# Ledger of designs, part 144: peptides against a protein of PDB entry 5K2M

Target 1, 273 residues: chain A of PDB entry 5K2M
Amino acid sequence: MRIGITYTVLRREEMAIKERAGEFGEVVMLHEDDLLFPGNYDLDVVIIRNVSHFKALYTARLFESEGIPTVNSSRLIFEAGDKLFATLRLAGKVPVPEWKAALSEGGALRVPDSLGYPLVSKPVFGSWGRLLAKVNDRDSLEAVLEHRKWMKNPLYGIHYFQEFVEKPGRDIRSYVIGGEFVGAIYRYSNHWITNTARGGKAEPCSDPEVEELSVKAWEAFGEGALAIDIFESEKGLLVNEVNPNMEFKNAARVTGADMAGKLVEYAVEVAKT

## One batch from the design tools (peptide; made by RFdiffusion4, then SolubleMPNN)

Design b2_p22_3_s2 (from b2_p22_3, 14 letters changed)
Fold by OpenDDE base, seed 3:
Structure b2_p22_3_s2 (fold): chain B 273 residues (1-273), chain A 22 residues (1-22)
Amino acid sequence: as target 1 above (273 residues)
Amino acid sequence: FDEKLKELVELGLEHEEEELKL
């Protein structure tokens, strides 16, 4: 078996994946600079670890065009990596924060009639809570919409909103690979945007409700490896978003779960189908 | 963007890959 691993930067995750993949076969590390298509890649499967969502999506699709399966697939990256498309999958299977989508400023200005204030404006793409805005009133909504008009990427004209969820100073990140729950962590933050990059403590999460909800959230997509962001709200657990290109360094360290091994095992299964 | 991201990862800044999606 020949296992490709595409990457932008060699992180702890890529090192762990490489090490575990070496137990199953020959490992071919492929930096983004090494990727030219069409190519003559002799690979049974490719693990996609490109940092950019769009680079990951196109890399997966390019390998698939040569008959090489990828983990994750271009389909999964496309649907899970867009917050609105992910919400459309999730909303039919699991509790999600109340949401609205609008395709114009005039539509967006009516969102508070249903969601109320405060609400959260999100771009459909992006990471690190980039361009997340807590919108407390009409003036703030108008300001966010005005700024969006001048953003050159047309995807910023897709207006996605959620209710503002009050959280207990933390959120949950869980991991599901091939339909198996692998582990979960609490991420602590003093900011309304909970992210480990902001110096938040991570702790193990051992909650059967989180495990069950995480598996159901994965079943909305039905394939691949996903990180799942869950909020603890007054109305119970809510699945906020999913990640088809997951970091697991902190989660693996805190839980002791072999996330790299589980990812490689799943890639080997995909290669055999 | 890619170079800045490379720098952040090399600095061992605990970004989760969701942070790196863009």
Scores: peptide ipSAE 0.007, ipTM 0.486, DockQ to the pose 0.067; fails the geometry check
Fold by OpenDDE base, seed 1:
Structure b2_p22_3_s2 (fold): chain B 273 residues (1-273), chain A 22 residues (1-22)
Amino acid sequence: as target 1 above (273 residues)
Amino acid sequence: FDEKLKELVELGLEHEEEELKL
């Protein structure tokens, strides 16, 4: 068993994955600078840990084109890493926040007619609450849309909106790998954007409803390793988003779960199929 | 970009790492 690990920066997660992978076989660390295609890679599976969503997506697809399976697959990275595409998978399988997509400013200006105010504007790509806006009124909506016109990436012209979900000063992040629930945490914040990377406190979440919902959310995609963001709302639990390029250092620390080991175990299973 | 990412990681500025995931 030869396990590749692609990475941009050797983070705590990549170090843990490397260490655990060494117990299952030979580990080949592949920095982004080492990646050239087509190549002669002698690997049974590649764990994708590139920081960039797009670099991860293309790296996965490139290895797959050479007959080497990846964790996550390029399909999963593509569908789960885009908030709108992820919503399309999740919708009808699990409860999600009410959402609208618009492909123009004129369409976006009509979103409040359906969702009301306040609403949340999200880019379809990016993470850590980047470019999330709580839109309380028409003036704020117009301002967000105006700013989007000046952004260089055309994907900012894809307008994704959710209802604003009132949360109890926290959200939930769960982890499902190969269909197995691995663990969950509460992320506490006084801000409406809850993220542990922004200095939020993490605590273990032990809730059977969270576990069941997390597995169902994973089943909407049917493969890979996903972090799942869940909101506690007046409507019950809502699956907000998934992340196919998960950070788990805080969750692993808080829960004691061997998330790196579970990821490697799954990659080894994928290599055998 | 990669240098800035390395710097941010080294500084533990994890919140800025995602500005660098684009």
Scores: peptide ipSAE 0.008, ipTM 0.479, DockQ to the pose 0.087; fails the geometry check
Fold by OpenDDE base, seed 2:
Structure b2_p22_3_s2 (fold): chain B 273 residues (1-273), chain A 22 residues (1-22)
Amino acid sequence: as target 1 above (273 residues)
Amino acid sequence: FDEKLKELVELGLEHEEEELKL
C-alpha cells in the first residue's frame, strides 16, 4: 500500500494523517510544488489536503486521470466544496436554511421579495467565513452587489443567499467519514459567523439528532469524508454547509476521536475497491 | 502559530483568488 498525501501547508491534520497512514503502508508526502501532471505516480490512493478548493479539485481529478483513486474524489470535492452545489444535494435529504440563487444583479435584487431580510450573502466558494455578508436592508444589498461587480473572479457573479439563522451563540461541526459518524463539536462565538479558527471555543457535542442528521447529510453525497456545519435554529437543526477539505484539529482535541485514523482507514478501503 | 498559519492560508487563498481571476 502506497498512500499519497497532497498538501499546501503541513498542518496538525496533515501530520496526524501522515502518522496514521504510516501504519498501513508507505507514505508519500506531496507538496503542491512536487505535483506535475501527467506523471508516473506509483500510488494506490491519494489523500487530498490542498488548502485551495480548486487546487484540491484539480489535484484529485489529475490523479483520477492516472487511475489513482482519491479521498476525497474530484466529484465529491466539486459538489460539496461549492456552497450552491452542496445545497442542491442537501436540500433533497435534510433541512437546510432557506436559500435563493440569482445569476444577475437584477435577479439578486428580487431575492428579498422571497426570503425577506435579514439575508446572508455567500460566495459559492471560500472558507473561514470570507466574504459572508449579513444583509439587513436594501442599501446593504445594493452595496454587496456593487462590490461584487468589481471582484475579478466571475464566480462572484453567482449570487447565493440564505436566510439569516438566529443561532444560540454557537453552531455544530460534525464529521462523517465513509458513512460513519466520527464526532461533533459545538463552536461558540458571540459573532454571527462561528468559526473555531477565529478564536471560538469548542466543546464536545453528543446529540443523537446531530449524529442522525450528519449521516443523512453525508448520504446526500454518498462517499468520502465530510465536515458538516449544522445550525440550531427555532425551526430545528439545519444543515448549513459541508466541507470536503475538513479541518479537524479542534474536533479531534475536544472529542478525542481519531479523525485522522478514520480518514486513513477509509482511504485504504478506497484503494482496495 | 495558528494566527500566522491563518495569515499564510489567507494570503495563499488571496493569491489563488487572484490566479483564478486570470
Scores: peptide ipSAE 0.009, ipTM 0.506, DockQ to the pose 0.052
Fold by OpenDDE base, seed 5:
Structure b2_p22_3_s2 (fold): chain B 273 residues (1-273), chain A 22 residues (1-22)
Amino acid sequence: as target 1 above (273 residues)
Amino acid sequence: FDEKLKELVELGLEHEEEELKL
């Protein structure tokens, strides 16, 4: 068994994955600077840990073109890493926040007629709450739309909106790998954007409803390793988004779950199929 | 370390996202 691990930065997650992968075979660490295609890679599977969504997507697809399976697959990275595509998968299987998509400014200006205010503007790509806007009124909506016109990436012309969900000062992040629930945490924040990166406390979440919902959310995609972001709302649990490039350092520390081991075990299973 | 890494990654991702000629 030869296990590749692609990475941009050697984080605690990549160190843990490397350590656990060493128990199953030879580990080949591949920094982004080491990647040239077409190549002659002698690998049974590649664990994708590139930080960039697009670099992860292209790296996965390039290895797959050489007959080397990846965790996650390029398909999963593509569908789960886009908030709109992820919503399209999730909405048919699990409760999600109310959402609208518009492909023009004129369309976007009509979104409040359906969702009301406040609403949340999201780019379809991006992490850590980047370019999220709480839109409380018409003036704020016009400002967001005006700024989008001057952004160079054409994907900013895809206007994705959700209802604003009032949260109890926290959200839930769960982890499902190969269809198995691995663990969940509460992320506490006084800000409407809950992110443990911004100094939020993490605590274990032991809720059977969260476990069941997390597995159902994973089943909407049907493969790989996903982090799942869940909101506690007045109407119950809502699956907000999924992440095919999971950060798990805080969750592993808080829950004691061997998330790196579970990811490696799944990659070894994928290599054998 | 984690905050500075995130800022660097965010900056790096912003640069990559700006270079993504679709």
Scores: peptide ipSAE 0.014, ipTM 0.479, DockQ to the pose 0.053

Design b2_p22_3_s3 (from b2_p22_3, 13 letters changed)
Fold by OpenDDE base, seed 5:
Structure b2_p22_3_s3 (fold): chain B 273 residues (1-273), chain A 22 residues (1-22)
Amino acid sequence: as target 1 above (273 residues)
Amino acid sequence: FDEKIEELVKQGLEFEEELLKE
């Protein structure tokens, strides 16, 4: 078995994946600078660890075009990595925060008529809470929309909004790989944007409701390895988003779960199908 | 180490987002 691993930066996750993949076969580390297509890659499967959503998507699709399966697939990266497309998948199967999408400024200005205030403005792409705005009033909405007009990427013209969910000073991140629940953590933050990369404490989450909901959320996509972000709300658990390029160093540390091993095992299964 | 990597990752993403705007 020959296992490719594409990467942008050699993080703790990529090191762990490399180490575990070595138990199953030959490991080929592929930095973004090593990738040229069409190529003659002798690989049975590729684990996609590119940091960029778009680079991950295109890398996956390029390997697939040469008959090499990827984890995650380009389909999954595309649907899960876009907040709106992910919401469309999730909303049919699990509870999600109330949301609206508008395709114009005039449409966006009517969103509060349905969602009220406060609401959250999100770009459809991006990570680590970038360009998230808590919109408390009309003036703030107008300011967000004005700034979006000057952003050159046309995807910023896709206006995605959610209700503001009051959280108990934390959120939940769970991990599902190949349909198996692997683990979950609480991420503590005093800020409305919960991000462990900004100094948030992580603790293990052992909740059967979280496990069940996480598996159902994964089943909305039906393949791959996903991190799932869940909110605790007054109306119960809500699936906020999923991530097809999961960071798991904190979760692996606090839960003791072998997330890298589970990812490699799944990639080996994909290679055999 | 982790903080430095996280900063590099953020910078890389910001750079890519700027490239996607051109």
Scores: peptide ipSAE 0.014, ipTM 0.462, DockQ to the pose 0.051
Fold by OpenDDE base, seed 1:
Structure b2_p22_3_s3 (fold): chain B 273 residues (1-273), chain A 22 residues (1-22)
Amino acid sequence: as target 1 above (273 residues)
Amino acid sequence: FDEKIEELVKQGLEFEEELLKE
């Protein structure tokens, strides 16, 4: 078994994945600078750990074009890594926050007619709560839309909105790998954006409802390794988003779950299929 | 150390997002 690991930065997660992969076979670390296609890669599977969503997507697709399966697959990265595409998968399977998509400013200005205020404006791509805006009124909506016009990336012209979900000062991040629930954490923050990467505290989450919902959310995609963000709302648990390029250092530390090992085990299974 | 890496990663992503704008 030859396991490739693509990476941008050797983080704690990549170190753990490398270490665990070494127990299953030969490990080939592939920094982004090492990636050239078409290539002659002698690998049974590649674990995709590029930091960039787009680099991860293209890297996965490039290996797949050479007959090498990836974890995650380019399909999964594409569908799960885009908030709107992920919502389209999730919405038919699990409870999600009420959402609207608009393809123009004129369309976006009508979103409050359906969702009301406050609402959340999200880019369809990006991490760590970048460009998330709580929009409390019309003036704020107009301001967000005006700023988006000046952003060069055309994807910022895809307007994704959610209802604002009142959370109990925390959210949940769960991890499902190959359809198996691996663990979950609470992420605490006094800010409406609850992210441990922004100074939030993490605590273990042991809730059977979270476990069941997390597996169902994974089943909406049907493959791979996903981190799943869940809100505790007055309506019950809501699946907010998924991440096909998951960070898990905090979750692994807090829960004691061998998330790196589970990821490698799944990659080995994928290699054998 | 982890926080410093996270900050560097964030900066890298911000830079990449800027590159994707061009």
Scores: peptide ipSAE 0.008, ipTM 0.476, DockQ to the pose 0.050
Fold by OpenDDE base, seed 4:
Structure b2_p22_3_s3 (fold): chain B 273 residues (1-273), chain A 22 residues (1-22)
Amino acid sequence: as target 1 above (273 residues)
Amino acid sequence: FDEKIEELVKQGLEFEEELLKE
């Protein structure tokens, strides 16, 4: 078994994955600078750990073009890593926050007619709550839309909005790998954007409803390793988003779950199919 | 060390997003 691991930065996650992968076979670390295609790679599977969503997506697709399966697959990265495409999958299986998408400013200006205020503007791509805006009124909506016009990336012209969900000062991040629930944490933050990367405390989450919902959310995609962000709302649990490039160092530390091992085990299974 | 990596990752992502800006 030859296991490739693509990476941008050698984080704790990549170190843990490397270590665990070494128990199953030969590990080939592939920095982004090492990636040229076609490359005639001799690998049984590649674990995709590129930080960039787009680099991860294209890396996965490029390996797949050489007949090498990836974890996650390019399909999963594409569908799960885009907030709108992820919502389209999730909405058919699990409760999600109310959402609207518009493809023009004129469309976006009508979103409050359905969602009301406050609402959240999200880019379809990005991480760590980057470019999330709480839109409290018309003036704020117009400002966000105006700023988006001057953003050079055309993907910023895809207007994705979600209802503002009042959270109890925390959210839930769960992990499902190969359809198995691996663990979950509460992420505490005083900010409406809950993210552990912003100094939030993590605590174990042991809730059967979270486990069930997390598995159902994973089943909306039906493959791979996903981190799942869940809100505790007045309406109950809502699946906010999923992440196919999951960070898990805090969750692994807090829960004691062998997330790196589970990821490698799944990659080995994928290599055998 | 972790904070520094997180900062570098954030900077890298910001840079990449800038590169994706035509």
Scores: peptide ipSAE 0.014, ipTM 0.464, DockQ to the pose 0.051
Fold by OpenDDE base, seed 2:
Structure b2_p22_3_s3 (fold): chain B 273 residues (1-273), chain A 22 residues (1-22)
Amino acid sequence: as target 1 above (273 residues)
Amino acid sequence: FDEKIEELVKQGLEFEEELLKE
């Protein structure tokens, strides 16, 4: 068994994955600078850990073109890593925040007619709460739309909105790998954007409803390793988004779950199929 | 864009390290 691990930055997650992968076979660490395609890679599977969504997507697709399976697959990265595409999968299986998509400014200006205020503007791509805007009124909506016009990437012209969900000062991040629930944490924040990378405390989440919902959310995609962001709302649990390039350092620390091991085990299973 | 992502990751990691020292 030869296991590739692609990466941009050697984080604690990549180190843990490397260590656990070593128990199953030879590990080949592949920095982004090491990747050239077409290539002659002697690998049975590749674990994709590129930081950039697009680099991860293209890296996965390039390995797949060489007949090498990836975890996650390019399909999963594509569908789960886009907030709108992820919502389209999730909405058929699990409760999600109310959402609207608009393909023009004129369309976007009508979103409040359906969602009301406050609403959340999200780019379809990006992480760490980047370019999330709470839109409280018409003036704020117009400002967000105006700023989007000057953004270089045309994907910023895809207007994705959610209802603003009032959260109890926390959200939930769960992890499902190969259809198995691995663990979950509460992420505490005094800000409406909950992200542990921005100073939130993490605590273990042991809730059967979270576990069930997390598995159902994973089943909307049907493969791979996903981090799942869940909101505790007045309407109950809502699946906000999924991440096909999961960070799990804090979750592994807090829960004691062997997330790196579970990821490697799944990659080894994928290699054998 | 990639450089900005890398910088955000770096800032996030630095912040996590500070939280672990508390």
Scores: peptide ipSAE 0.012, ipTM 0.400, DockQ to the pose 0.048

Design b2_p22_3_s4 (from b2_p22_3, 13 letters changed)
Fold by OpenDDE base, seed 3:
Structure b2_p22_3_s4 (fold): chain B 273 residues (1-273), chain A 22 residues (1-22)
Amino acid sequence: as target 1 above (273 residues)
Amino acid sequence: FDEKLEELYKLGLEFEEEELKK
């Protein structure tokens, strides 16, 4: 068994994946600077750990073109890593925050007629709460839309909105790998954007409703390894988004779950299929 | 070390300084 691991930065997650993969076979670490295609890669599977969504997507597709399976697949990265495409998969399977998409400024200005205020403006791509805006009124909506016109990437012209969900000062991040629930944490923050990367506390989450909902959310995609972000709302649990490029350092530390081991075991299974 | 630290900050990644020294 030869296991590739692509990466941008050697984080604790990549070190743990490397260590665990070494128990199953030969490990080949591949920094982004080492990747040239077409190439003669002799690998049974590649674990994709590139930080950039688009670099991860293209890296996965390039290995697949050489006949090498990836975890995650380019299909999964594409659908799960886009907030709108992920919502389209999730909405038919699990409760999600109310959402609207518009393809023009004129369409976007009508979104409050359906969602009301406050609402949240999101880019369809990106991580760590970048370019999230809480929109409280018409003036704020117009300002967000005006700024989007001057952004060079055409994807910023895709207007994705959600209802603003009042959270109890925390959110939930769960992990599902190959259809198996592996763990969940609470992420505490005083800001409406909950992210542990911003200095939040993490605690274990042991809730059977979270486990069931997380597995159902994974089943909307039907493959791979996903981190799932869940809100505790007055309406009950809502699946906000999924992440096909999961960070799990804090979750592994807090829960004691072998996230890296589960990911490698799944990659080995994919290699044998 | 300093370049790696700066890159991690720009990416908004969590890190422990002790891990970067390894």
Scores: peptide ipSAE 0.015, ipTM 0.533, DockQ to the pose 0.038
Fold by OpenDDE base, seed 5:
Structure b2_p22_3_s4 (fold): chain B 273 residues (1-273), chain A 22 residues (1-22)
Amino acid sequence: as target 1 above (273 residues)
Amino acid sequence: FDEKLEELYKLGLEFEEEELKK
């Protein structure tokens, strides 16, 4: 068994994955600078850990073109890593926050007619709460839309909005790998954007409803390793988004779950299929 | 760190600043 691991930065997660992969076979670390295609890669599977969503997506697709399976697959990265595409998958299977998409400024200006205020404006791509805006009124909506016109990436012209969900000072992040629930944490924040990377406290989440919902959310995609962001709302649990390039250092620490091991085990399973 | 950050921004890479400090 030869296991590739692609990466941009050697994080705690990549170190853990490398260590655990070594128990199953030969590990080949592949920094982005090492990647050239077409290439002669002698690998049974590649674990994709590129930081950039797009680089992860293209890396996965390039290995797949060489006949090498990836975890996650390019399909999963594509669908799960786009907030709108992820919503489209999730909405048919699990409760999600109310959302609207518009393809023009004129369309976007009508979104409040359906969702009301406050709104959350999201880019369809990006991590760590980047370019999230709480839109409280018409003036702020116009400002967000104006700023989007001057952004160079055409994807910023895809206007994705959610209802603002009042959260109890926390959200939930769960992990499902190969259809198995691995664990979940509460992420505490006094800000409406909950991000553990900003020094938020993490605590174990042991809730059967979270486990069930997380598995159902994973089933909307049907493969791979996903982190799942869940909101506690007055309407009950809502699946906000999923992440096909999950960070798990805090969750592994807090829960004691062997997330790196589970990921490697799944990759080995994929290699044998 | 700052040079690495600048490089990542120039490359259009997504990153967590805290992980890059390590």
Scores: peptide ipSAE 0.008, ipTM 0.505, DockQ to the pose 0.078; fails the geometry check
Fold by OpenDDE base, seed 4:
Structure b2_p22_3_s4 (fold): chain B 273 residues (1-273), chain A 22 residues (1-22)
Amino acid sequence: as target 1 above (273 residues)
Amino acid sequence: FDEKLEELYKLGLEFEEEELKK
């Protein structure tokens, strides 16, 4: 078994994945600078750990084009890593925050007619709460839309909105790998954007409803390793988003779950199929 | 500190601020 691991930065997660992968076979670390295609890669599977969503997506597709399966697959990265496409998968399978998408400024200006205020404006791509905006009124909406026009990436012209969900000062991040629930944490934050990167504390989450919902959310995609962000709302649990390129350092630390091992085990299973 | 934070955010790394102060 030859296991490739693509990476941008050697994080704690990549170190853990490397270590665990070594128990199953030969590990080939592939920094982004090492990747040229078409290539002659002698690998049975590649674990995709590129930081950039797009780099991860294209890397996965490029390996797949050479007949090498990836974890996650390019399909999963594409569908799960885009907030709108992820919502499309999740919707109808699990409870999600109310959402609207618009493809023009004129369309976006009508979003409050359906969702009301406050809204959350999200880019369809990006992580760590980047470019999330709480839109409380018309003036704020117009400002966000105006700023988006001047952003260079055309994907910023895809207007994705959610209802603002009042959270109890925390959210839930769960992990499902190969359809198995691995663990979950509470992430505490005094900010409406719950992100552990902003000094949030993490605590173990042991809730059967979270586990069930997490598995159902994973089933909406039907493959791979996903981190799942869940809100505790007045309406109950809502699946906010999923991440096909998950960070798990904090979750692994807090829960004691062998997330790296589970990821590698799944990759080995994928290699054998 | 702010520049390092910005870099980490650009890299999309979850970090505990306490780890950056060391």
Scores: peptide ipSAE 0.015, ipTM 0.511, DockQ to the pose 0.041
Fold by OpenDDE base, seed 1:
Structure b2_p22_3_s4 (fold): chain B 273 residues (1-273), chain A 22 residues (1-22)
Amino acid sequence: as target 1 above (273 residues)
Amino acid sequence: FDEKLEELYKLGLEFEEEELKK
């Protein structure tokens, strides 16, 4: 078994994945600078750990073009890594926050007619709560839309909105790999954006309802390794988003779950199919 | 955009690492 690991930065996650992969076979670390296609890669599977969503997507697709399966697949990265595409998958299987998508400013200005205020504006791509805006009124909506006009990436012209969910000072991050629930954490924050990458405290989450919902959310995609963000709302648990390029160092530390090992085990399984 | 994206990801990673050291 030859396991490739693509990476941008050797983080705690990549170090753990490398270490665990070494127990299953030969490990080939592939920095982004090492990636040239077409290439003669002798690999049974590649674990995709590029930091950039787009680099991860293209890297996965490039290996797949050479007949090498990836974890995650380019399909999963594409669908799960886009908040709107992920919502489209999730909405048919699990409870999600109410959402609207608009493809123009004129459309976006009508979103409050359906969702009301406050609402949350999200880019369809990005991490760590970047470019999230709580929109409390019309003036704030107009400001967000005005700023989006001047952003160079055309994807900023895709307007994705959610209802604002009142959270109990925390959210939930769960992990499902190959359909198996691996663990979950609470992320505490006094800010409406809860993220451990923003200084939030993490604690173990042991809730059977979270576990069941997390597996169902994974089943909406049906493959790969996903981190799943869940909100505790007055309506019950809501699946907010998923991440196909998950960070798990805090979750692994807090829960004691061998997330790196589970990821490698799944990659080995994928290599054998 | 790719350069900006990389910068934003680097900044995010750096921030997380700094927060974990606290």
Scores: peptide ipSAE 0.013, ipTM 0.507, DockQ to the pose 0.067

